# Ledger of designs, part 9: peptides against a protein of PDB entry 4HTP

Target 1, 231 residues: chain A of PDB entry 4HTP
Amino acid sequence: SQTVASHVPFADLCSTLERIQKSKGRAEKIRHFREFLDSWRKFHDALHKNHKDVTDSFYPAMRLILPQLERERMAYGIKETMLAKLYIELLNLPRDGKDALKLLNYRTPTGTHGDAGDFAMIAYFVLKPRCLQKGSLTIQQVNDLLDSIASNNSAKRKDLIKKSLLQLITQSSALEQKWLIRMIIKDLKLGVSQQTIFSVFHNDAAELHNVTTDLEKVCRQLHDPSVGLSD

## One batch from the design tools (peptide; aimed at target 1 T16 F36 S39 K42)

Design b1_p10_7_s4 (made by RFdiffusion4, then SolubleMPNN; from b1_p10_7, 4 letters changed)
Fold by OpenDDE base, seed 1:
Structure b1_p10_7_s4 (fold): chain B 231 residues (1-231), chain A 10 residues (1-10)
Amino acid sequence: as target 1 above (231 residues)
Amino acid sequence: MTRLELLAAE
């Protein structure tokens, strides 16, 4: 069956996240998230116009926005050091060069942007002059690749993990990779709380999640913002 | 109109 996630570019989510991150106030952050969510729901209604019993929901996006709540896929087994080494190899960066050292020593202040400790931001600036300007992945494709990484990590298939990572990297812009890294590391640095995200999604979302700890169930059962848990 | 709305209109 067709899903909204199969049609939504990953770039659109990343652009939304970027706007949220750059926004100074809570209200503005909420606005950007709400706009994305509303657009998603509208597209859902259009896509499933003649199909009343669908399991499709906001879950594919929500699990990327709240990656710390991921329970369906297992651990990726990926840390910043692994990504640094991968980028150095993939980009053929000199090992003693400035960019390689920035990636490997991401915790050390470089004095340029004040991004010490934020690997994703450091990676972004290294990638920006070297990557595609526009990515080609959908949200579904990103999730499929992340599923593959988690599955192959469980199976201890490092070669296949690398393959999926390369697919993600080669089909993503620098901006998309910044957010992808943060999703993998499970720290988006949006400046908005989990509670706020849930509250914008649905008034009962936080409560349902607290009881079930099932993000997919939350997204499916509370897909309609006008229908509550008691209804 | 958002990009998603544009896609929905197709």
Scores: peptide ipSAE 0.035, ipTM 0.732, DockQ to the pose 0.525
OpenDDE base, seeds 2, 3, 4, 5: peptide ipSAE 0.035, 0.032, 0.034, 0.032; ipTM 0.720, 0.693, 0.714, 0.710

Design b1_p10_8 (made by RFdiffusion4)
Pose (drawn by RFdiffusion4):
Structure b1_p10_8 (pose): chain A 221 residues (1-106, 117-231), chain P 10 residues (1-10)
Amino acid sequence: SQTVASHVPFADLCSTLERIQKSKGRAEKIRHFREFLDSWRKFHDALHKNHKDVTDSFYPAMRLILPQLERERMAYGIKETMLAKLYIELLNLPRDGKDALKLLNYGDFAMIAYFVLKPRCLQKGSLTIQQVNDLLDSIASNNSAKRKDLIKKSLLQLITQSSALEQKWLIRMIIKDLKLGVSQQTIFSVFHNDAAELHNVTTDLEKVCRQLHDPSVGLSD
Amino acid sequence: KTVLEELAEA
């Protein structure tokens, strides 16, 4: 019943992505990712130490790191133009104000929102990776159910409980373009030698994370 | 040191 994702602050995923994006070289981008992945695996063993048929995996994090490969969630129905409106309303931004104009007159949207949010209020987030995933699930379902009001509420929960950095990265997760500067092939290859292959045949991100959870155990076994 | 790193080392 228990998951690694319920114990990991979304902030730690975001700080990892931030350092990855910030790194100039491939080797450094891989290093930052590998450290998070390796810690996730060590904690997985400690958490599920004496457990039987464990289905937990790196999937809750991997689906955020490779969001373009997201299949289980339907479309979010979220445009950058409506996030601008949501922030203007939420932050009580005067429309003639400098911050409101930056959002309205839209180095992607996530960065603009980052610069707007950075000097404001909350500096430390509270959500775990699991809670972020649960809320993204509600947003996708409510888009399918044509409930734009419930989408606003769920997105408001995500936004107001998160730091500027987390919001920058959450926006990129929803738009599905992280701009990390490291390819999907590279990310799969760091995770597992066989991961790129398994994803080609299955197009299934959760299956790949679960089946190839152990880096020393290949597809042949 | 992140929360995950601390949990991994514990």

Design b1_p10_8_s1 (made by RFdiffusion4, then SolubleMPNN; from b1_p10_8, 4 letters changed)
Fold by OpenDDE base, seed 1:
Structure b1_p10_8_s1 (fold): chain B 231 residues (1-231), chain A 10 residues (1-10)
Amino acid sequence: as target 1 above (231 residues)
Amino acid sequence: MTALERLALA
């Protein structure tokens, strides 16, 4: 099935998130999110111009932007320590080397960047000189791989979890991996609240989410910003 | 312009 998410590069979402994070003011953060959202909606309208009753929505992106609200996908079973070990193995980092120790001891302040406790940032700097400059994954593909990870975690298939993680890692830039890690750990550090994200998405989004706790339903029912809940 | 923006204008 043709979805917007199947056409949108994951890199585009990550670049948007990066802009949001780097923006100091709320207004700038909102602008970056709105621009991404508007582009998504425009593409949706174009893609589905001749199709009524589509279930396609912003949900594939929204669940990555608000990963703490994920209810469809079960737990990944992935922690920073697991990712650290995986990166050490994948990148063939000396176990007693500086970069390996940075990943393993990510909570300890080391260096000048002050990124202590932010594993994703530490990983980013380790990955930046070692990874592809541009990823190849779409938002749909990222979600598919994350679904696989969650499913395999539930099934206790560690080898398949590793396989899916490797697919994510090998097809992603360092920047994309930074955000992917934050999505998995469920802390994006955007500096904008959930409420703000919902408010920008749709005026009734926060209310509908409070009642349903269903992010997909929120995205589907409130896809059109001009159509309210009472409409 | 992002890829998404290009797609939206296409």
Scores: peptide ipSAE 0.054, ipTM 0.778, DockQ to the pose 0.942
OpenDDE base, seeds 2, 3, 4, 5: peptide ipSAE 0.049, 0.050, 0.052, 0.049; ipTM 0.767, 0.770, 0.774, 0.767

Design b1_p10_8_s2 (made by RFdiffusion4, then SolubleMPNN; from b1_p10_8, 5 letters changed)
Fold by OpenDDE base, seed 4:
Structure b1_p10_8_s2 (fold): chain B 231 residues (1-231), chain A 10 residues (1-10)
Amino acid sequence: as target 1 above (231 residues)
Amino acid sequence: MTALEKMAAA
């Protein structure tokens, strides 16, 4: 299907998230999110200029930005320990080596970065010298792969889960993988609240989500910032 | 400009 998400590089989302995370103040964080959202909406309008009543919305991005609110996709069944083992295998890291131990013992404070307990950051530093500089995945492709992981988890197809994870990993930069991990673990550490994200998206978004708990519905119904719930 | 921004401007 022709969607905005099929055209937007996952790298663009990750760079936005990185900028948000690095921003010191709420206002700056909001600005970065708003810029991404505005660009998305503009592209949507251009992409769908000849098509009314499309179901396409910001949902593909929103569900990655607010992964804790994901309700459509079932559980991944993936934890940090599984990812650690996968990376050790994939990167052929010595099991008793420094990097393998960092991944396995991610909760233990090691080094000067203060990233204890943040598996994604630990993974980032391990991956940075070892992976592609630029990823190739779109937001849609990332979501498709995540859907596959969830589906295969439900079906107890561990090998297929691994296959999809490997596809995500091998087509992603270290930075993209950092954020992908956080999306899977459902902790982005953006320093901006869910309410703030909703408020920037649409004035009525928080209210509609509180009633429906349906993130896709929120994104679809409130796609136009000028059209409210009462309209 | 991100790729998205470039595409939106096109």
Scores: peptide ipSAE 0.057, ipTM 0.789, DockQ to the pose 0.943
OpenDDE base, seeds 1, 2, 3, 5: peptide ipSAE 0.052, 0.046, 0.046, 0.044; ipTM 0.788, 0.778, 0.776, 0.769

Design b1_p10_8_s3 (made by RFdiffusion4, then SolubleMPNN; from b1_p10_8, 5 letters changed)
Fold by OpenDDE base, seed 3:
Structure b1_p10_8_s3 (fold): chain B 231 residues (1-231), chain A 10 residues (1-10)
Amino acid sequence: as target 1 above (231 residues)
Amino acid sequence: MTALQRLAAA
């Protein structure tokens, strides 16, 4: 079955998130999110024009934007230290070199950017000169790989976790990896609250989520911004 | 125009 997420490049989501993060005011942050959401809804309507009974929704994107609300997949079992070691291995960085030490000691500022404590930003600058300029993954593919990671973590299959991580990394730009890391660690640092994200998505979204704690239900039931909970 | 916008317009 066709989904919007199977057509939307992960790069488009990451570009939107980057614009939101760089925007100083709440209004500009909201504008960037709204533009992405509106485009998604328009594509949904076009894709499903002749199919009224679909379960497809904004959920695949929303669960990446609000990863702390993820309830469908279990824990990844991935921390910054694991990612640091993986990048050192994959990039063949000298263990005692500057870049390896930056990744391992990300809590201590060693550079001019003041990114101490933000592993994703430190990783970005290490990756930028070493990675693809453009990624090839769709939002659906990213979610499929994340599902695989969570499942294999539960099964304690470290080899398969590594395989999925390698696929994510090798098919992503440095910018996409920055955001992917933040999604895995569950801290996007957008500068906009969960409440704001819900309010932009739908007037009743926060209420429905408070009751159900089910992000997929929120996205599916409130897909149309003009149709409320009581309708 | 983003790739998503191009898809929505097609």
Scores: peptide ipSAE 0.041, ipTM 0.752, DockQ to the pose 0.899
OpenDDE base, seeds 1, 2, 4, 5: peptide ipSAE 0.014, 0.037, 0.037, 0.015; ipTM 0.522, 0.732, 0.739, 0.535

Design b1_p10_8_s4 (made by RFdiffusion4, then SolubleMPNN; from b1_p10_8, 5 letters changed)
Fold by OpenDDE base, seed 5:
Structure b1_p10_8_s4 (fold): chain B 231 residues (1-231), chain A 10 residues (1-10)
Amino acid sequence: as target 1 above (231 residues)
Amino acid sequence: MTHLQKLALA
C-alpha cells in the first residue's frame, strides 16, 4: 500500500529540522514543525482520498523526530566512534589528517564553532565538501534502512549493518547525514520539548502516549486533529 | 517550497 512516507523526500524532513534548530524562539520552531505536519496531512488526504480505512499516519516521520521514543525498532548498536571510523574509511581520509582527527576527537573540538561533543555537526563540516548536494532517499527508505540496521544488529551481522549504513551515506547530502546521525544517536537538539511536539501534533497526543507508550498508536488514532480521544 | 508542499498542493 502507498504511504505518505514513500513520497516524501528525507531532505524535506531534514530541512524542516534544520529550520527548527536555527530558529531562536519557541513560536518560530513550532511554526516550522506545524507547516511540515500540515503539508503531510494535506498530502495524506489527497493520497488516500478513496481509501478511508488506511493505517498510514505521521508515524514514519514522528519516530525520526522523537527517536528516543522508538519502541518498535531494536537498538542500532551504533556509536559515534563507529561512525567516525566508517567515514574515515568511506571518504578515504588520512588517519593522521585533520578531518579524521576531528571525527575521532569530536568531544574536544579545536575549532571556533563551539561544536564540542556534537559529532553530527563535526561530521557535517567534514562531509559538506565531499558529499552529494542533494539526497535521493524518501522517509520510507530511510526507515527501511534503519530497520535493517536494527535487525542486523540483533543478529550480529556487522557486514550487513555496514552495507545499510553505506547506502544511507552515499545517497544523502551532508545536511541529511547530520540529521540521520542525530536520529541514530537519538539526540536531535531541536530546542523544543517532546510535550511541544505532541501538543502541535494533537491536543490529546501527550495523554495517549503517556498511557500507551506507543508512538504508532498515537499517530494513527490521533491522525485527525479534529477528532479527540473521547470521540 | 519543499517537495512535500508541492505534493500537498497537487
Scores: peptide ipSAE 0.238, ipTM 0.853, DockQ to the pose 0.981
OpenDDE base, seeds 1, 2, 3, 4: peptide ipSAE 0.177, 0.048, 0.056, 0.046; ipTM 0.833, 0.781, 0.786, 0.783

## One batch from the design tools (peptide; aimed at target 1 A46)

Design b1_p11_1 (made by RFdiffusion4)
Pose (drawn by RFdiffusion4):
Order: C-alpha cells, then sequence, then structure tokens
Structure b1_p11_1 (pose): chain A 221 residues (1-106, 117-231), chain P 11 residues (1-11)
C-alpha cells in the first residue's frame, strides 16, 4: 500500500530538474539525475524491505521527468493564457501593473511565472510527489468531465502550496516540455540499459519503471 | 542525499 512518492518532497524533484536544466554539459545533467534516481532506489529497498508483491516504482517521478510520454492521464486542458489569468486573479495583480503585463503580454511561460512568484510569500513548498500526482489526476479527470471549476480549484491547491521553483516546474510538467537539455534516450539509458527498448514495444511508462526497476536485472530475465 | 539518508535511518 505504501509508496516512495508519498515520502519525497516535490521540491526535491524540482531542485533536481533545476540543476539539470542549469548544467551546461551532458555528463553533469546525467549526474544530477542519477543521484536522485539512486536515492529513490535505496529508499525503495528500505521502505519495502520485507514486502511481498510490490508494484511501487520510479513511475510517479519518471512520468513527471518525461511528461511527453504521459499516457495514463488524459489531457489537462490548460493553456498558458489561462494560467496568466489565474495568477492575476490569485495574486491580486493590478492589470496596469508590471507583473500583470508580463503575464498578459506573453524563456518560456514557466520562467515568467517564476520571476513573478519568486519575491512573493511562500518560499518553501509542502507537497509530496504523490500529492502532486493525485492533483494532476484530478485536473485531467475534471477536464474530461468538463468541470472547469474543479480544475481551477485543483490547480489552486497545487499553486498556493508550492514555492516559485515548484510552480515553474509544475507548469512545465503540465505543458509537457521540460527543456532539460538531455534527451529521452539518454534519460532511459541512465535508468536502465533496456528501458528505451521496453518503451518502444510497450509505449508504457509505468510498465518500464516497474519491470526494469532493478538495473542489474534485464529484459532477458 | 540527506533527505533519503534520514528517512532510511529512521526505518
Amino acid sequence: SQTVASHVPFADLCSTLERIQKSKGRAEKIRHFREFLDSWRKFHDALHKNHKDVTDSFYPAMRLILPQLERERMAYGIKETMLAKLYIELLNLPRDGKDALKLLNYGDFAMIAYFVLKPRCLQKGSLTIQQVNDLLDSIASNNSAKRKDLIKKSLLQLITQSSALEQKWLIRMIIKDLKLGVSQQTIFSVFHNDAAELHNVTTDLEKVCRQLHDPSVGLSD
Amino acid sequence: NSHFDELIAEL
């Protein structure tokens, strides 16, 4: 019943992605990712130490790191133009104000929102990766159910409980373009030698994370 | 990674 994702602050995923994006070279981008992946694996073993048929995996994090491969969630129905309106309303921004104009007159949208949010209020987030996933699930379902009000509420929960950095990365996760500077092939290859292959056949991100959880155990086994 | 090390020690 328990998951690694319920114990990991979304902030730690975000700080990892930030360092990845900030790194100039491939080797350094891989290093930052590998450290998070390796810690996730060590904690997985400690958490599920004496457990039986464990289905937990790196999937809750991997689906955020490779969001363009997201299949289980339906479309979010979220445009950058409406996030601008949501922030103007939420932050009580005067429309003639400098910050409101930056959002309205839209180095992607996530960065503009980052610069707007950075000097404001909350500096430390509270959500875990699991809670972020649960809320993204509500957003995708409510888009399918044509419930734009419940989408606003769920997104408000995500935004107001998160730091500027988390929000920058959450926006990118929803738009599905992280701009990390490291390819999907590279990310799969760091995770597992066989991961790129398994994803080609299955087009199934959770299956790949679960089946190839152990790096020393290949597809042949 | 201090966050993971602390969690593992607690377990």

Design b1_p11_1_s1 (made by RFdiffusion4, then SolubleMPNN; from b1_p11_1, 3 letters changed)
Fold by OpenDDE base, seed 5:
Structure b1_p11_1_s1 (fold): chain B 231 residues (1-231), chain A 11 residues (1-11)
Amino acid sequence: as target 1 above (231 residues)
Amino acid sequence: NPHFEKLIAEL
């Protein structure tokens, strides 16, 4: 079945997240999220105009925005050190070179950017001169690859994990990879709370999530912002 | 979002 996520480029989500992160005030952060959500809902209505009983929802995006609330996927088994080693290999970085050492020692203050401890930002600067300017993945494709990683981690298939990671990396810009890393590590650093994200999505979203702990159910049942839990 | 508008127009 057609889904909004199968049409929306992952780059569009990443650009929204980047705008949210760069915004200083809560109001501006909320505005950027709301604009993306409203556009998503508008596209949903157009895509599903003749189909009333669809299970499609904001869930594919929401689970990437709130990765700490993911319950469908098992653990990725991926840490910063694994990603560092993978990038060194893939980019053929000299092991004793500046960029390889930055990735491996990402927690050490390098003094220049204040990004100490943020592996995703360090990776971004290493990747920026080496990666595609524009990625080709949809939100659906990113979720499919992340599902593959989680499944193969559970199955202890390290080779298949590497394959899916390589596909993500080779089809993504440096900016998209920065956000992908943060999604995998489950820390987006948006500067906006989970409660705020839920409140913008739907007035009853926080309540329904507190009861169900099911992010997909929240997104499906509260897809229409005008229809409440009691309706 | 101009990109979403393009996606809608392609539908």
Scores: peptide ipSAE 0.308, ipTM 0.906, DockQ to the pose 0.835
OpenDDE base, seeds 1, 2, 3, 4: peptide ipSAE 0.299, 0.299, 0.297, 0.293; ipTM 0.903, 0.904, 0.904, 0.902

Design b1_p11_1_s2 (made by RFdiffusion4, then SolubleMPNN; from b1_p11_1, 4 letters changed)
Fold by OpenDDE base, seed 1:
Structure b1_p11_1_s2 (fold): chain B 231 residues (1-231), chain A 11 residues (1-11)
Amino acid sequence: as target 1 above (231 residues)
Amino acid sequence: NPHFEKLIEEL
């Protein structure tokens, strides 16, 4: 069956996350998330107009927004140092060059941007002049590739992990890769709490998640913001 | 979201 995630570009999620991160106030951050969520729900209603009994939900997006709550996927086994080495190889960066050293020494304050310790932001500036301006991946495709990485990590298939990472990287803009890195490392730095994300999604979402610890169940059971947990 | 509106129209 078709899902909303199979139609929504990953770029749209990343643009929303970028707007949230750049917003200074809680209210503005909430607005950007709400606008994305409302658009998602409207698309869901249109896509599934003739099919009321679907399991499709916001889960594919929610698990990328709250990656620390992921329980379905096993560990990726990916760290910043691995990504740094991969980018150096893929971009053919001189090993002793400025950009390679920035990626490897991402914790050292070397720049005026104050990005020390934020590998994803350092990677963004290295990638921006060297990668596609527009990505081609849907949210579903990103999740499929992340599933592949986790599965192959469990199976100790490093070659296949690299293959899936290369597919993610080569089909993503610098901005999309910034957010993808943060999703893999499980630190989005949105400046909005998990509780706020749940509260915007549904009034009962935090409660249901606290009981079940099942993000998919939360997204599916509370898909309709007007239907409560007790209903 | 204008992009979502376009996606809906393409359904």
Scores: peptide ipSAE 0.259, ipTM 0.893, DockQ to the pose 0.827
OpenDDE base, seeds 2, 3, 4, 5: peptide ipSAE 0.254, 0.247, 0.246, 0.258; ipTM 0.893, 0.891, 0.890, 0.893

Design b1_p11_1_s3 (made by RFdiffusion4, then SolubleMPNN; from b1_p11_1, 4 letters changed)
Fold by OpenDDE base, seed 5:
Structure b1_p11_1_s3 (fold): chain B 231 residues (1-231), chain A 11 residues (1-11)
Amino acid sequence: as target 1 above (231 residues)
Amino acid sequence: NPHFQELIESL
């Protein structure tokens, strides 16, 4: 079935996340998230205008924004060190070179950007001069690839994990990869709480999530901001 | 969001 996520570029989500991260105040962060959400809902209404009872919701985006609440897919089995090695290989970086060492020693302060301990930011600067300026993946495609990674991790199929990672990397900009890394590591560093995200999404979202622990159910049941849990 | 508007118009 056709979904909003199958149409929305992953780049659009990443741009929103970047705006949120760069915003200093809570109100400004909330505004950027709200604008994305409102646009998503508007597109949903247009896409599904003649179709009632669709299961499509904000879930494909929400599970990337709140990756620590993911329960549908299992662990990726991916850490920063694995990604570092993959990038060194893929980009053919000299192993003793500055960029390779930055990726491998991402926790060590380099004194240049103050990004010590944030692998995604270090990766971004390495990737920026080497990657596509614009990615081609939709949110649906990103989720499909992440599902593949989790499934193959469970099955101990390292070759297939690498294949899916390569597809993600080769079809993504440096900025998109920065956010993808943070999604995989499950730390977006947005500067807004889970409760704030839920409160913007729907007034009853936090309550429903506390009861069900089901992010998809929260997104589906509370898709309409005007319809509450008691309705 | 102008990009979403373009998506809507493409439907």
Scores: peptide ipSAE 0.330, ipTM 0.904, DockQ to the pose 0.841
OpenDDE base, seeds 1, 2, 3, 4: peptide ipSAE 0.321, 0.315, 0.313, 0.313; ipTM 0.901, 0.900, 0.900, 0.899

Design b1_p11_1_s4 (made by RFdiffusion4, then SolubleMPNN; from b1_p11_1, 3 letters changed)
Fold by OpenDDE base, seed 5:
Structure b1_p11_1_s4 (fold): chain B 231 residues (1-231), chain A 11 residues (1-11)
Amino acid sequence: as target 1 above (231 residues)
Amino acid sequence: NPHFEELIAKL
């Protein structure tokens, strides 16, 4: 079945997240999220105009925006050190070179960008001159690859994990990879709370999530902002 | 979002 996520480029989500992160005020952060959400809902209505009983929802995006609330996927088994080693290998970085050392020692203050401890930002600057300017993945494809990683981690299939990671990396811009890393590590650093994200999505979203702890159910049942829990 | 408008136009 057709989904909004199968049409929306992952780059569009990443651009929204980047705008949110760069915004200083809560109001501007909310505005950027709302604009993306409204566009998503508009596209949903157009895509499903003749189909009333669809299970499609904002869930594919929401689970990437709130990765700490992910319950469908098991653990990825991926840490910053694994990603660092993978990038060094893939980019053929000299092991004792500046960029390799930045990735491996990402927690050490390098004094240049104030990004100490943020592996995703360090990776971004290493990747920027080396990666595609524009990625090709949809949100659905990103979720499929992340599902594969989680499944193969559970199955202890390291080779298949690497395969899926390579596909993500080779088809993503440096900016997209920055956000992908943050999704995998489950820390987006948006500067906006979970409660705020839920409140913008739907007035009853926080309540329903508190009861069900099911992010997909929240997104599906509260897809229409005008229809409440009691309706 | 102009990009979403383009996607809608392709439907």
Scores: peptide ipSAE 0.307, ipTM 0.897, DockQ to the pose 0.834
OpenDDE base, seeds 1, 2, 3, 4: peptide ipSAE 0.303, 0.303, 0.301, 0.302; ipTM 0.894, 0.895, 0.896, 0.895

Design b1_p11_2 (made by RFdiffusion4)
Pose (drawn by RFdiffusion4):
Structure b1_p11_2 (pose): chain A 221 residues (1-106, 117-231), chain P 11 residues (1-11)
Amino acid sequence: SQTVASHVPFADLCSTLERIQKSKGRAEKIRHFREFLDSWRKFHDALHKNHKDVTDSFYPAMRLILPQLERERMAYGIKETMLAKLYIELLNLPRDGKDALKLLNYGDFAMIAYFVLKPRCLQKGSLTIQQVNDLLDSIASNNSAKRKDLIKKSLLQLITQSSALEQKWLIRMIIKDLKLGVSQQTIFSVFHNDAAELHNVTTDLEKVCRQLHDPSVGLSD
Amino acid sequence: SHMDELIEELE
């Protein structure tokens, strides 16, 4: 019943992605990712130490790191133009104000929002990766159910409980373009030698994370 | 790290 994702602050995923994006070289981008992945695996063993048929995996984090491969969630129905309106309303931004104009006259949208949010209020987030995943699920379902009001509420929960950095990265997860500077092939190859292959045949991100959870155990076994 | 601290608590 328990998950690694319930114990990991979304902020730690975000700080990892930030350092990855900031790194100039491939080796350094891989290093930052590998450290998070390796810690996730060590904690998985400690958490599920004496457990039986464990289905937990790196999937809750991997689906955020490779969001373009997201298949389980339907479309979010979220445009950058409406996030701008959501922030103007939420932050009580005067429309003649400098911050409101930056959002309205839209180095992607996530960065603009980052610069707007950085000097403001909350500096430390509170959400875990699991809670972020649960809320993204509600947003995708409510888009399918044509409930734009429930989408606004869920997105407001995500935004107001998160730091500027988390919000920058959350926006990018929703738009599905992280701009990390490291390819999907590279990310799969760091995770597992066989991961790129398994994803080609299955197109199934959760299956790949679960089946190839152990890096020393290959597809042949 | 945060996950290392949790592991120590579990041990």

Design b1_p11_2_s1 (made by RFdiffusion4, then SolubleMPNN; from b1_p11_2 with M3L E5K)
Fold by OpenDDE base, seed 3:
Structure b1_p11_2_s1 (fold): chain B 231 residues (1-231), chain A 11 residues (1-11)
Amino acid sequence: as target 1 above (231 residues)
Amino acid sequence: SHLDKLIEELE
């Protein structure tokens, strides 16, 4: 069946996350998230106008926004060091060069940016002059590739993991890769709490998640903000 | 928004 996630570019999610991160106040952060969510719900209603009984929900986006709550897919088995080595290889960076050393020693301040310890930011600056300006992946395609990575990690198929990672990297902008890295590492650094995200999504979302620990169920059951759990 | 344009295309 057709899903909202199959139509929404991954770039749209990343641009929203970037706006949230750059916003200083809680209210502004909430506004950006709400705008994305409202647009998603509106698109859902239009897409499924003639089909009232669908399982489609905000879950494909929510699991990327709150990756630490992911329970459906297994561990990726990917750390910053693996990504650093992959980028050095893919970009053909000199091993003793400044960019390669920045990626490998991302925890050490290089003095240029206060981004010490944030691998995704270090990667962004290395990738920006070298990558596509616009990505081509949808949210569904990103999730499919992440599912592949997790499955192949469980099966110990390192070659297939690399293949899926290369697909993600080669079809993504530097900004999209910044956020993708943070999703894989499970630290988005948005400056807004999990509780705030749930509160904006639905008044009963935090409670339902606390009971079920099932993010998909939360997104499906509470898809309509006007319909509560007791309804 | 970009999504709004996509919605218009669906209608």
Scores: peptide ipSAE 0.051, ipTM 0.794, DockQ to the pose 0.825
OpenDDE base, seeds 1, 2, 4, 5: peptide ipSAE 0.040, 0.041, 0.045, 0.042; ipTM 0.768, 0.787, 0.785, 0.781

